# Ledger of designs, part 47: peptides against a protein of PDB entry 3OGK

Target 1, 307 residues: chain A of PDB entry 3OGK
Amino acid sequence: ATPDRLSRRFPNLRSLKLKGKPRAAMFNLIPENWGGYVTPWVTEISNNLRQLKSVHFRRMIVSDLDLDRLAKARADDLETLKLDKCSGFTTDGLLSIVTHCRKIKTLLMEESSFSEKDGKWLHELAQHNTSLEVLNFYMTEFAKISPKDLETIARNCRSLVSVKVGDFEILELVGFFKAAANLEEFCGGSLNEDIGMPEKYMNLVFPRKLCRLGLSYMGPNEMPILFPFAAQIRKLDLLYALLETEDHCTLIQKCPNLEVLETRNVIGDRGLEVLAQYCKQLKRLRIERGADEQGMEDEEGLVSQRG

## One batch from the design tools (peptide; made by RFdiffusion4, then SolubleMPNN)

Design b1_p12_5_s1 (from b1_p12_5, 6 letters changed)
Fold by OpenDDE base, seed 5:
Structure b1_p12_5_s1 (fold): chain B 307 residues (1-307), chain A 12 residues (1-12)
Amino acid sequence: as target 1 above (307 residues)
Amino acid sequence: SYRELLRKIRES
């Protein structure tokens, strides 16, 4: 498909999802002949797709200029922007989006690669947005954004239900969790082992409606923080948890209402047996061959054809 | 460490 063909066929299009070509190396430059640049599409959106409120770019090259043009063209009509595994932009582009699109509801940059200049984009979002429902920069590397801005967003956006972040220290998000009263989903953060304070996370208070969760680097010492609300957990992302087979079994047994599980081979056949026994409402199961499994000599769990 | 390895994998 081409941009011009799209607008001719669907002048009243409200939602657009574009997928770039697969890349041998993630976040490398994609040649224009692959259709990897969003520029021609942004031009078409600006000129001819006046009802477009949702844009999803996957594995595409997105420049700051592209984002600026999109932001100014759609302004408060833009409700959803997903930069899914994209590259080519900086935080200046994000700043333009949140500055001009004051009523954006979904903002996603999951697994995108970008140049971080400052944390102004999140600050601007915190200062002016009250519409946000989904914020997702999972598996990204922001070092200049403030947890306080995230807290402000939670306080001001009463419909905020899903937040996925990078490696914020979880203790810095205490204020955020307290403010995010309607939050149902949280992924990311960083749990850091502290030999001098092994239970430093045990007093964490999570939003009462939280039911979809993925805490990065969660080990068996931190896992008990989930137990008080394990029965209400519907989705677990354990891809970057530090749980062994036995730990998986322990946690799974406490989550009888689990519907979605994402984990690595470490769950093992035993973990799958436990899953089948205790999680009768399971709808989706994702098991990755952890590169860590191949790189770690002491991997205990393995999912075989028997599981 | 295992944690560092996971971080590297995620960042790749």
Scores: peptide ipSAE 0.031, ipTM 0.723, DockQ to the pose 0.274
Fold by OpenDDE base, seed 2:
Structure b1_p12_5_s1 (fold): chain B 307 residues (1-307), chain A 12 residues (1-12)
Amino acid sequence: as target 1 above (307 residues)
Amino acid sequence: SYRELLRKIRES
């Protein structure tokens, strides 16, 4: 479809999702006339899609100018912006979005590639937004944002239910977790093993409604922090956990209400057997195979036809 | 390390 055709056919469109080419193509030489640029769509949105409140760009090229135009055009009417695996923008573009779209409810830039200039965008969001429900910059690397701003967001946005972040030290998020009383989903962070302080994470207090969880770099020593509420866990993201097969078995058997599991091949046939035995409500299972298989020490960390 | 490997995968 073309932008002009879209607006003519659907002048009252409220939600738009655009998909670009596969990720592999995003970082190659892209011609100027590539359909992956959002610019013509943003122009059409600005001019003709006056009721649009939700925008999802997947694998698109997005410039700061595009974001600025979109922000100013939709302003407080924009409720959802998802920059899903996009590229081409900087944090200045994000700043424009949060500055002008102060009632945004969902902001996602998961797996997007961008240039980080500063942490002002998150600070601005923290200072002025009270509507946020979903914040997702999972699998990104923001080094200049403050966990304090995340805490402020949690305090001010009472409807905040899902937050996915990059590699914040989990202990820096204690204030965030305390403030995020209605949080149901959390992914990301960074658990850093300290041989000298094996229990440094044992006093972590998670939001009481937390049921969808993925802690990055969670190993067997940190895993017990989940045990007090394991029975209420509905979704686990273990893709970036540091769990062996036996660790998977240990955790899975403590999560009888698990509905969604995402993990790697390290779960093994044994883990799958345990999963089948204890997780009768399982609806979705995602098993990734990757280069990390060579780094696994557990000999059973393979899924075969049996499993 | 295994952790570093996972990070690389995440960043790719």
Scores: peptide ipSAE 0.032, ipTM 0.728, DockQ to the pose 0.250
Fold by OpenDDE base, seed 4:
Structure b1_p12_5_s1 (fold): chain B 307 residues (1-307), chain A 12 residues (1-12)
Amino acid sequence: as target 1 above (307 residues)
Amino acid sequence: SYRELLRKIRES
């Protein structure tokens, strides 16, 4: 499909999702005429798609100029922007989005590759947005953003229900969790070992409504922090947790209302058996094969055709 | 470390 054909056929389009070339093919090697660039689409959005409020770019090349044009064209009418596994932009582009789209509800840049110039975009979002419901920069590498801005966002955006972040030290998010009273989903952060303070995370307080969770680098020593509310957990992302087969079994047994589980092959057949026994409401199961398969110490940490 | 391995997986 071409942008112009789309606008002619659907002039009142409200939601657009575009998928680009698979990530395995380096984005910078995509020919201009392939359709992997969002530029022609942004032009069409700006000119002819006046009702568009939701934009989802997946695996596409997005420049700062593209983002700036999109931001100015849709302004406060833009409710959703998802830069899903995209590349080509910097934080200047993000700044333009949050500056001009003051009523944006969903902002996602999960697994996107970008050049980080500063943390101004998150600060601007914190200072002026009160509409945000979903913020997701999971599996990204921001080094210049402030957890204090995230806290401010939580305080100002009372409808904030889902937040996925990069590798913030989880203790730096205490204020965020306290402020995010309606938060239902959290993924990311970083749990870091401290030999001098083994229980440094034990008093971590999570939002009362939290039911979808994925804590990066969570090991068996940190896992008990979930136990007080494990019964209300509906989704677990354990892809980047440091849990072995037995740890999975322990946690799963405490999550009888689990509906979605994402984990690695380390769960093993034993873990799957426990899952079947204790999680009767399970709807979706994702098991990833990681580079850790060859390095697992637990011989049961492999999913076979039995499981 | 296993932590580093998971980080590498995430970044790949």
Scores: peptide ipSAE 0.033, ipTM 0.734, DockQ to the pose 0.247
Fold by OpenDDE base, seed 3:
Structure b1_p12_5_s1 (fold): chain B 307 residues (1-307), chain A 12 residues (1-12)
Amino acid sequence: as target 1 above (307 residues)
Amino acid sequence: SYRELLRKIRES
């Protein structure tokens, strides 16, 4: 399809999703010139799709100029922007979005590749937005943003229900979790093993409504922090957890209300058997072949046709 | 090791 054909057929379009060409799953392995350019679509949105409130670009090339044009064209009418596995922009483009679209509810840049100039975009979002419901920069590399701004967002956005982040140290998010009273979903962060302080995460307090969770680099020593609320967990992202087959079995047995599980083949046939036995409400299962397959010490860390 | 597994996951 072309932008002009779309606008002629559907001038009152409210939601648009565009997909570029498939590429590598990890953003750091994606060539910069892959995918289509969003420029002609942004032009069409600005001129002819004036009721558009939701935009989702997947695997597209997006420039700062594109983001600036989109931001100014839609302003407070823009409710959702998803830059899903996109590339070509800097944090200046993000700053333009949050500056002009102050009533945005969903902002996603999951697995996008970009140049980070500063953390101003998150600070601006924290200072002026009270509408945010979903914030997702999962699997990105931000080094200049502040966890304090994330806490401010949680305090000011009372409808905030889903937050996915990069490699924030989890202990730096204590204030965020305390403020995010209505949070239902959290993914990302960084759990860092400390031999000298093995229980440094034991006193973490999570939001009371949390039911969708994916803590990056969670190992068997950290896993018990989930046990107090495991019965209310509906979705688990274990793709980047450091759990063996037996650890999977232990956790799954404690999550009888699990509906969605994402994990690696380390779960094994045994883990799948346990899943079938204890998780009767399971709706979706994603199993990836992990690069760690060759390095796994667990003899049962493989999924066969029996599972 | 923990470090090796971490690296493999991130590079997958």
Scores: peptide ipSAE 0.026, ipTM 0.708, DockQ to the pose 0.224

Design b1_p12_5_s2 (from b1_p12_5, 6 letters changed)
Fold by OpenDDE base, seed 4:
Structure b1_p12_5_s2 (fold): chain B 307 residues (1-307), chain A 12 residues (1-12)
Amino acid sequence: as target 1 above (307 residues)
Amino acid sequence: SYRDRLRAIRES
């Protein structure tokens, strides 16, 4: 498919999703003829797709110029932008998006690789957007953005329901959680062990509607912070938690309404048994295996084909 | 890095 053919055939297209090829090497070193560049598509969007409000690029090369062109072309008509596992842009490109697309509802850059110049893009978003529903920069490395801007976004965007972040210390997000009254989903952050303050997270207050979450680095000492609302948890991402098999069992038993679980092989056959026993509403289960792991029957920490 | 730490967890 070519961009020009798309616009001719579907001039009223509202949503576009493009998937690039899996990257075997450095994404930015892929030849231009690879087909992974969004540039020709952005050109076509700018010229001919006037109804387009949702754009999803997956595993594609995206430049700041591409983002700037897209931003200016769609402006406040752009409701969704997903840069999913993309590369080639900087935070200047993000700044252009949030500057020109002030009514954007979904902004995603999960697992994207970019050059961080400053935190202005998040600040601009905080200062001017009131429409945001989904913000996702999960598994990214932002060092120059402010948790205060995230709090401002929560305060101003009353329809904000899903936020996934990178390496924010969870305690820095206390104000955010307080402001995000309608938040249903949260993933990311960082729980950091402090020998001098073993209970530093115990007073953490989560949004009342929170039912989908995945806290990074959550160990058995931090896990109890979920217990007060475990019964309302519907989706749990434990991929980056530091829980052993027995910890999984403990938590799962407290989540009878769990519908989606994502975890690692450490859940073990025992964890799967407990899951089957207590989570009767489970719809989806993802188990990611570690490197060189083989499933062993009746061995703790390993999921066999029995389970 | 943050991403490296996440990868390490996956590979553990």
Scores: peptide ipSAE 0.497, ipTM 0.942, DockQ to the pose 0.258
Fold by OpenDDE base, seed 5:
Structure b1_p12_5_s2 (fold): chain B 307 residues (1-307), chain A 12 residues (1-12)
Amino acid sequence: as target 1 above (307 residues)
Amino acid sequence: SYRDRLRAIRES
């Protein structure tokens, strides 16, 4: 489809999702002939799609100018912006979005690559937004944003239900978790093992409604922090956890209401057996095979082709 | 980087 054809066929379009073509390497420049630039689409949105409230760009090139144009064109009518695995913009573009779209409910930059100028975009969001429901910059590289701004967002956005972050030390998010009273989903952060303080995370208090969780670098020493509310967990992302097969078994047994599990091949046939035994409500299972485990399907600690 | 560490886990 082309932008001009879209507006003619669907003048009252409310939601648009565009997917760029896959690239050999993540965030490499997409040739223009691939239709990887959002610019012509942003132009069409600005001119002809006046009811559009949700925009999802996946694997596309997005410039700051594109974001600025989109922000000014849609303003408070923009409820959802997803920059999914996109590239080409800086935090200045994000600043424009949150400055002009003050009623945005969903803001996603998951796995996007960008140049970080400052943390002003998150600060601006914290200062003026009260509508946010979903914030997702999972697997991104932000070093200049403040956990305090995330806490402010949680305090001011009472409908905030899902937050996915990058490399925040989990202990810096204590204030955020306390403020995020209605949070149901959290992914990301960083758990850092400390030999001198092995129990440093044991006093971490999670939001009462938390039921979808994925903590990065969670090992067997940190895993017990989930036990108090494990029966409440509906979705568990263990892709970036540091759990062995038996650790998986231990945790799974404590999650009888688990509906979605994402993990690596390390769960093994043993883990799958335990999963089948204890998680009768399981709806979706994702098992990612590691590169070093290719062709080792029958090895201990691996999910076999028979399982 | 954070992403490099995450990638390393997935590739292990």
Scores: peptide ipSAE 0.491, ipTM 0.940, DockQ to the pose 0.270
Fold by OpenDDE base, seed 3:
Structure b1_p12_5_s2 (fold): chain B 307 residues (1-307), chain A 12 residues (1-12)
Amino acid sequence: as target 1 above (307 residues)
Amino acid sequence: SYRDRLRAIRES
């Protein structure tokens, strides 16, 4: 489809999702030249799609100029922007979005590649937004943003229900978790083992409504922090957890209300049997295959067609 | 890097 054909057929369009070319491998970075340019679409949005409030670009090239044009064209009417696995922009483009779109509810940059100039975009968002419901920069590298700004967002945005982050040390998010009273979903962060302080995460307090969770680098030593509220967990993202087959079995048995599970092949046939036995409400299961399928290390880390 | 660690997990 072309931008002009879309606007002629649907001048009152409220939501638009565009997809570029898929990448060959899930564990590889998307090449910078993959996907289409959003520029023609942003031009069409600015001129002819004046009711558009939700934009989702997947695997496309997005420049700072594109973001600036979109921000100014839609302003406070823009409720959702998803830059899903996109590339070509810097944090200046993000700053433009949050500066001009003060009522944005969903902002996603998951798995996008960009140049980080500063942390001003998150600070601006923290200072002026009270509408945010979903913030997602999962699997990105932001080194210049502040956990304090995330905490401020939690205090000011009372409808904030889902937050996914990159490589924040979980202990730096204590203030955020305390402020995010209505948070239902959290993914990302970084759990770091410390031989000298094995229990450093045991006193971590999660939001009371938390039911969708994916902690990066969570191993068997950290897993017990979930046990007090495991019965209320509805979704688990274990793709980046450091759990073996038996650890999966232990955790799954404690999550009888689990509806969505994302994990790796390490769950094994044994883990799938336990899942079937204890998780009767399961709706979706994603198993990503790794090197263990070739029989390298874990005897139980193999999922067969019967499993 | 963060991305390298994530990749290593997915490849395991």
Scores: peptide ipSAE 0.480, ipTM 0.939, DockQ to the pose 0.285
Fold by OpenDDE base, seed 2:
Structure b1_p12_5_s2 (fold): chain B 307 residues (1-307), chain A 12 residues (1-12)
Amino acid sequence: as target 1 above (307 residues)
Amino acid sequence: SYRDRLRAIRES
């Protein structure tokens, strides 16, 4: 489909999702004339799609100019922007979005590649937005944004229910968690093992409604921080956890209401058996296999057809 | 980098 055809066919379109490069070609050379640029679509959105409130770009090239045009064209009518695995923009583009789209509810840039100039975009969002429901910059590298701004967002956005972040030390998010009273989902952060302070995370207080969780670098020493509310966990992302088979078993046994599990093959047949035994509400299971070049040292950490 | 560390985990 072409942008002009889309607008002619659906002038009242409210939601648009565009997909660019296939996964297999994501890191290949991008020709200048590749259809992965959002520019012609942004032009069409600006001119002819006046009811569009949700935009999802997946694996596309997005420039700051594109974001600026989109921001100004849709302004407070834009409720959702997802830059999913996109590239080509900087934080200036994000700043434009949050400056002009002050009623945005969902902002996602998960796995996008960008140039970070400053943390102004998050600060601007914190200062002016009260509508945000979903914020997701999972698996991104922001070094210049402030956890304090995230806390401010949590305080001001009463409908904030899902936040996924990059490399934030979890202890820096204490204020955020305290403020995010309605938060149901959290992913990301960084748990840093400290041999000298093995219990440094034990006093973490999570939002009371938290039920979808994925903590990066969570090992067996940190895992107990989940135990007080493990029974209310519905979704667990262990893809970036540092849990062995037995750790999986321990945690799974404490999550009888688990509906979605994402993990690696380290769960093993034993973990799958435990999962089947204790998690009767399970709806989705994702087991990602690592590289075959390095086998699991523990045979029980291998998922076979028995499990 | 942060992303490199995450990839390393997924590839392990």
Scores: peptide ipSAE 0.493, ipTM 0.941, DockQ to the pose 0.281

Design b1_p12_5_s3 (from b1_p12_5, 5 letters changed)
Fold by OpenDDE base, seed 2:
Structure b1_p12_5_s3 (fold): chain B 307 residues (1-307), chain A 12 residues (1-12)
Amino acid sequence: as target 1 above (307 residues)
Amino acid sequence: SYREKLEEIRRS
């Protein structure tokens, strides 16, 4: 598919998803002659796709100029922008998006590679947006953004239902969680063990509707913070949790309504047995290799064909 | 540590 062909066939297109050359899934690839750049597509969007409100770029090269052009062309008509595993832009490009697209509902840059100049983009978003429903910069390394801006977003965006962030200290997000009254999904953050204060996270209060959760670096000492609402958990992301096999068993037993589980090989055959016993509504199970697989070859936390 | 290894995976 080419940009010009797309606009000619579908002048009233509202949603566009473009995929660069993937490592695994070979479908919906852009022409190789475009070099993976979104530029020609952004040009076409700006000129001919005037009803486009949702844009998803996956594994594409996106420049600040591209983002600026897109932002100005679509302005408040842009409801969704997903920069999925993209590269080539800086936070200036993000600033342009949030400055001009003040009614954006979904903003995603998960696993994108970018140059961080400042935290102005999140501040601008916090100052002017009241429409945001999904914010996702999971697995990114923003160091200059403020958790206070995230709190402001939660306070102002009453329809905010899903937020995925980088490595914010969870305690810095207390205000965010309090403000995010309708939040259903949260992933990311950082739980940091303190030997001198083993219960420093026990007073965390999560949004009442929270049912999809993935706390980074959650260990067995922090895991009990989930117990009060474990029965309402539908999705757990444990890919970056610090739970052993026994911990998995403990948590799984408390989540009878679990539908989606993402975890690592440490769950083991025992964990899978417990999962089968207690989680009858399970729909999807993702098991990734452990970070210490070689060191755990003889450990209990290993999934075999028996499990 | 295992955490450090996970962090490395996340950054990769």
Scores: peptide ipSAE 0.345, ipTM 0.914, DockQ to the pose 0.217
Fold by OpenDDE base, seed 3:
Structure b1_p12_5_s3 (fold): chain B 307 residues (1-307), chain A 12 residues (1-12)
Amino acid sequence: as target 1 above (307 residues)
Amino acid sequence: SYREKLEEIRRS
């Protein structure tokens, strides 16, 4: 499809999703200039799609100029922007979006590659937005943003229900969790082992409505922090957890209402058996296979063709 | 890096 053909057929379009070429590798190794440029689409949005409130770019090349044009064209009418596995922009582009689109409800940059200049975009979002429902920069690397701004967002955006972050130390998010009273989903963060303080995470208090969760680097020592509310968990992202087969079995057994599970092949046939036994409401299962075909095989950690 | 750590886990 072309931008001009789309606008002619659907002048009142409210939601647009564009996909670039699929990746060849499973390790987020997307080369530069992979996918298509969004520029012609942004031009068409600005000129002819004046009712568009939701934009989703997947594996596209997006420049700061593109983001600036989009921001100014749609302003407070833009409710959703998803830069899904995109590249080519900097945090200046993000700053433009949050500056001009003050009523944005969903902002996603998951797995995008960008140049980080500063943390102003998150600060601006914290200072002026009260509409945010979904914030997602999962599997990105921000070093210059403040967890305090995330806390401010939680306090000001009472409809905030889903937050996915990069490598924030989980203990720095205590204030955020306390403020995010309506949060249902959290993914990301960073759990760091401390031999001298093995229970440093045991007193974490999560939002009462939390039911979709994925903590990065969660090992068996940290896993018990989920047990008090495991029965209300509906979705688990264990892709970046450090759990063995037996740990999977332990956790799954405590989540009888689990609907979505994402994990690695370390779950094994035994883990799948436990899943079938205890999780009768399961709707989706994603198992990502590692490099086990190249000799990294563990008999207990293998998923057979029958599993 | 954070990204490298995630990739290593994904490959394991």
Scores: peptide ipSAE 0.551, ipTM 0.948, DockQ to the pose 0.338
Fold by OpenDDE base, seed 5:
Structure b1_p12_5_s3 (fold): chain B 307 residues (1-307), chain A 12 residues (1-12)
Amino acid sequence: as target 1 above (307 residues)
Amino acid sequence: SYREKLEEIRRS
């Protein structure tokens, strides 16, 4: 498909999703002939797709100039921007988006690669946005943004239901969790084991409606923090958890309403048995195999090909 | 980095 053909066929398009590169392609190494640059699409959006409110770029090259043009062209009409596994932009581009698109509801940069100049974009979002429903920079590295701004967003955006973040220390998000009264989904953060304070996370208070969760680096020592609300958990992302087979069994048994589980093959056949026994509402299961476990189907504690 | 640590976990 080409941008011009799209606008001719669908002049009233409200939602656009573009995919730019193969899964195996490296960031910033995308040939132009792959259609990896969003520039021509942004031009078309600006000129001819004036009803477009949702844009999803997946695995594409996005420059700050592209983001600036998009921001100014759509302004408060832009409700959704997803930069999904994209590259080529800096936080200046994000700043432009949040500055000009004051009513944005969904902002996603999950697994994108970018240059971080400052934390102004999140601050600007915190200062002016009250519409945000979904904020997702899962599996990204922002070192210059403030947890306080995230808290402010939670306080001001009463429809905020899903937040996925990068390497925030979970204890720095206490204020955020307190403010995010309607939050249903949280992924990311960083749990850091402390030998001197093994239960430093035990007093964490999560939003009352939280039912979709994925905490990075969650080990068996931290896992009990979920137990008070395990019965209401509907989705678990355990891909980046540090749980063994037995830990999986323990947690799964406490989540009878689990609908979606994402984990690694460490769950094992035993974990799958427990899952089948206790999670009768399970709808989706993702098991990712580790590199070291390839071809080790018969190993104890691993998910077998037959299981 | 955070990203590298996550990738390491996925490989394990």
Scores: peptide ipSAE 0.566, ipTM 0.950, DockQ to the pose 0.267
Fold by OpenDDE base, seed 4:
Order: sequence, then C-alpha cells, then structure tokens
Structure b1_p12_5_s3 (fold): chain B 307 residues (1-307), chain A 12 residues (1-12)
Amino acid sequence: as target 1 above (307 residues)
Amino acid sequence: SYREKLEEIRRS
C-alpha cells in the first residue's frame, strides 16, 4: 500500500496503523529503502487525511521533522499517537507533539529508541494537557524528566486511567499515585533494594481503582505491597519481576480475579497448577522463555510442554 | 542501563 492510494480510497480515515518490517539490526542501521520511514505517510496525513485522529507507528523510523509536521497538521484533532518500537526521533519531536496537540488522549513511546535532549516534553504536557487518558513510555530510558510533572499530569487529567513508565524510583511516584485517582493501570518504575530499610515500600498507597499492574524489579520482599488489593487485580505483568516459582504461587493464590498474566518460564509447572486452581477467570497467559531454555516436566522454575 | 537490566531479567 502507498500513502496516496490510502487517502484516495479512504479520505475520511480516522485511524491509521503502520507496521514496519521486523529488524534484527540496530534501529539506526536500517537501509533507507526498507520502507520503514513514516515521512511519506506523514506528508499524506498532512495533506489529505483531515479527519485522522489516531496514528500508530510500529517499528518505524520517525524523525523530529515528521513529528513536527504531524503535530502541526493535526493539532488538537490528534487524539492518539503511538510510537511503538520506533526510532529516529529525539525529545524535541515529542515536545512538538505535546505543544501542538493539546488534547491528545493517548501518547505512547513504548520500547522506542530516541535521543533525550531534555525533559521539556513532559513538562509541557503537564502544563497544558487535561485530556490525557493513556501515557506509556514503558521500557524507555528517560533521565531528564521529572516525577513532579507526572504528578501534575495526574492532577490535571481526570480521565487518566493508564500510565506506564520507565526508570522511576517508585517512592518518587507517591505524589503521582495520590493524584491519579482514576488510574486503573500502572507498569514500570523501579524497586530498589535497600538493606538498611527493608520496609521502604510497605507504606505505598496505590490508586483505589488499580487493577492492572506490572512493577519492575519486584521481589518477594516487595510483593506484599500488592496483597491489600490483590483480589481486585485483573492483569499482572511479572515479566520484569524477580519472583521465583514459590513467589508466583503465593501471589497467584491471592489474585482470584486475575484475567491476564504475563510472566517468565520461572513460574514453572507448579505455578501453572496453582494458576489453574485459583484463577478461574484467566483469559490470557503469556510465558516468556529464557534463552536456550527447554521444557522439563515437574521441574520447578521451568514450564514444560505439559503446562 | 534500566532497559538492559530489564532485558537481562527477561532472558533469565
């Protein structure tokens, strides 16, 4: 498909999702002729797709100029922008998006690779947006953004329901959690071990409606922070948790309403047995296998083909 | 890095 053909056939298109080719090489080493650049599509959007409000780029090369053009072309009509595993842009491009698209509801940069210039984009978003519902920069590395801006976003965006972040110390998000009264989903952050303060996370207060959760680096010592609301958890992302098989069993038993579980092979056949026993509403299960792992029956820490 | 650590966990 070509951009021009798309606009001719669907002049009233409201949502567009483009997928680039899977790549084994680094994002910046992709040839120009692989078809992964968004530039021609952004041009077409700017000129001919006047009703487009949702854009999803997956595994695409996106430049700051592309983002700037898109931002100015769609302005407050743009409700959703997802840069899913994209590359080629900097935070200047993000700044342009949030500056011109003041009513954006969904902003995603999950697993994207970019150059971080500053934290202005998040600050601008915090200062002017009141429409945001979903913010997702999961598995990204921002070092120059402020947790205070995230808190401001939570305070100003009453419809904020899903937030996925990168490497924020969870304790720095206390204000955010207090402000995000309608938050249903949270993923990311960083739980850091402190030998001198083993209970440092025990007094964390999560939003009352929180039911989809994935905390990075959560170990068995931190896991109990979920127990007070484990019964309302519907989705768990344990992919980046530091839980062993027995820990999985402990947590799963406390989540009878679990519908979605994402974890690693460490859950084991025992964990899967417990899951089947206690989570009768389970709808989706994702098991990520480690490198060169082979299934072994009745082996703790490993999921066999039986499971 | 944060992402590298996450990927390390994912591979473990």
Scores: peptide ipSAE 0.562, ipTM 0.949, DockQ to the pose 0.264

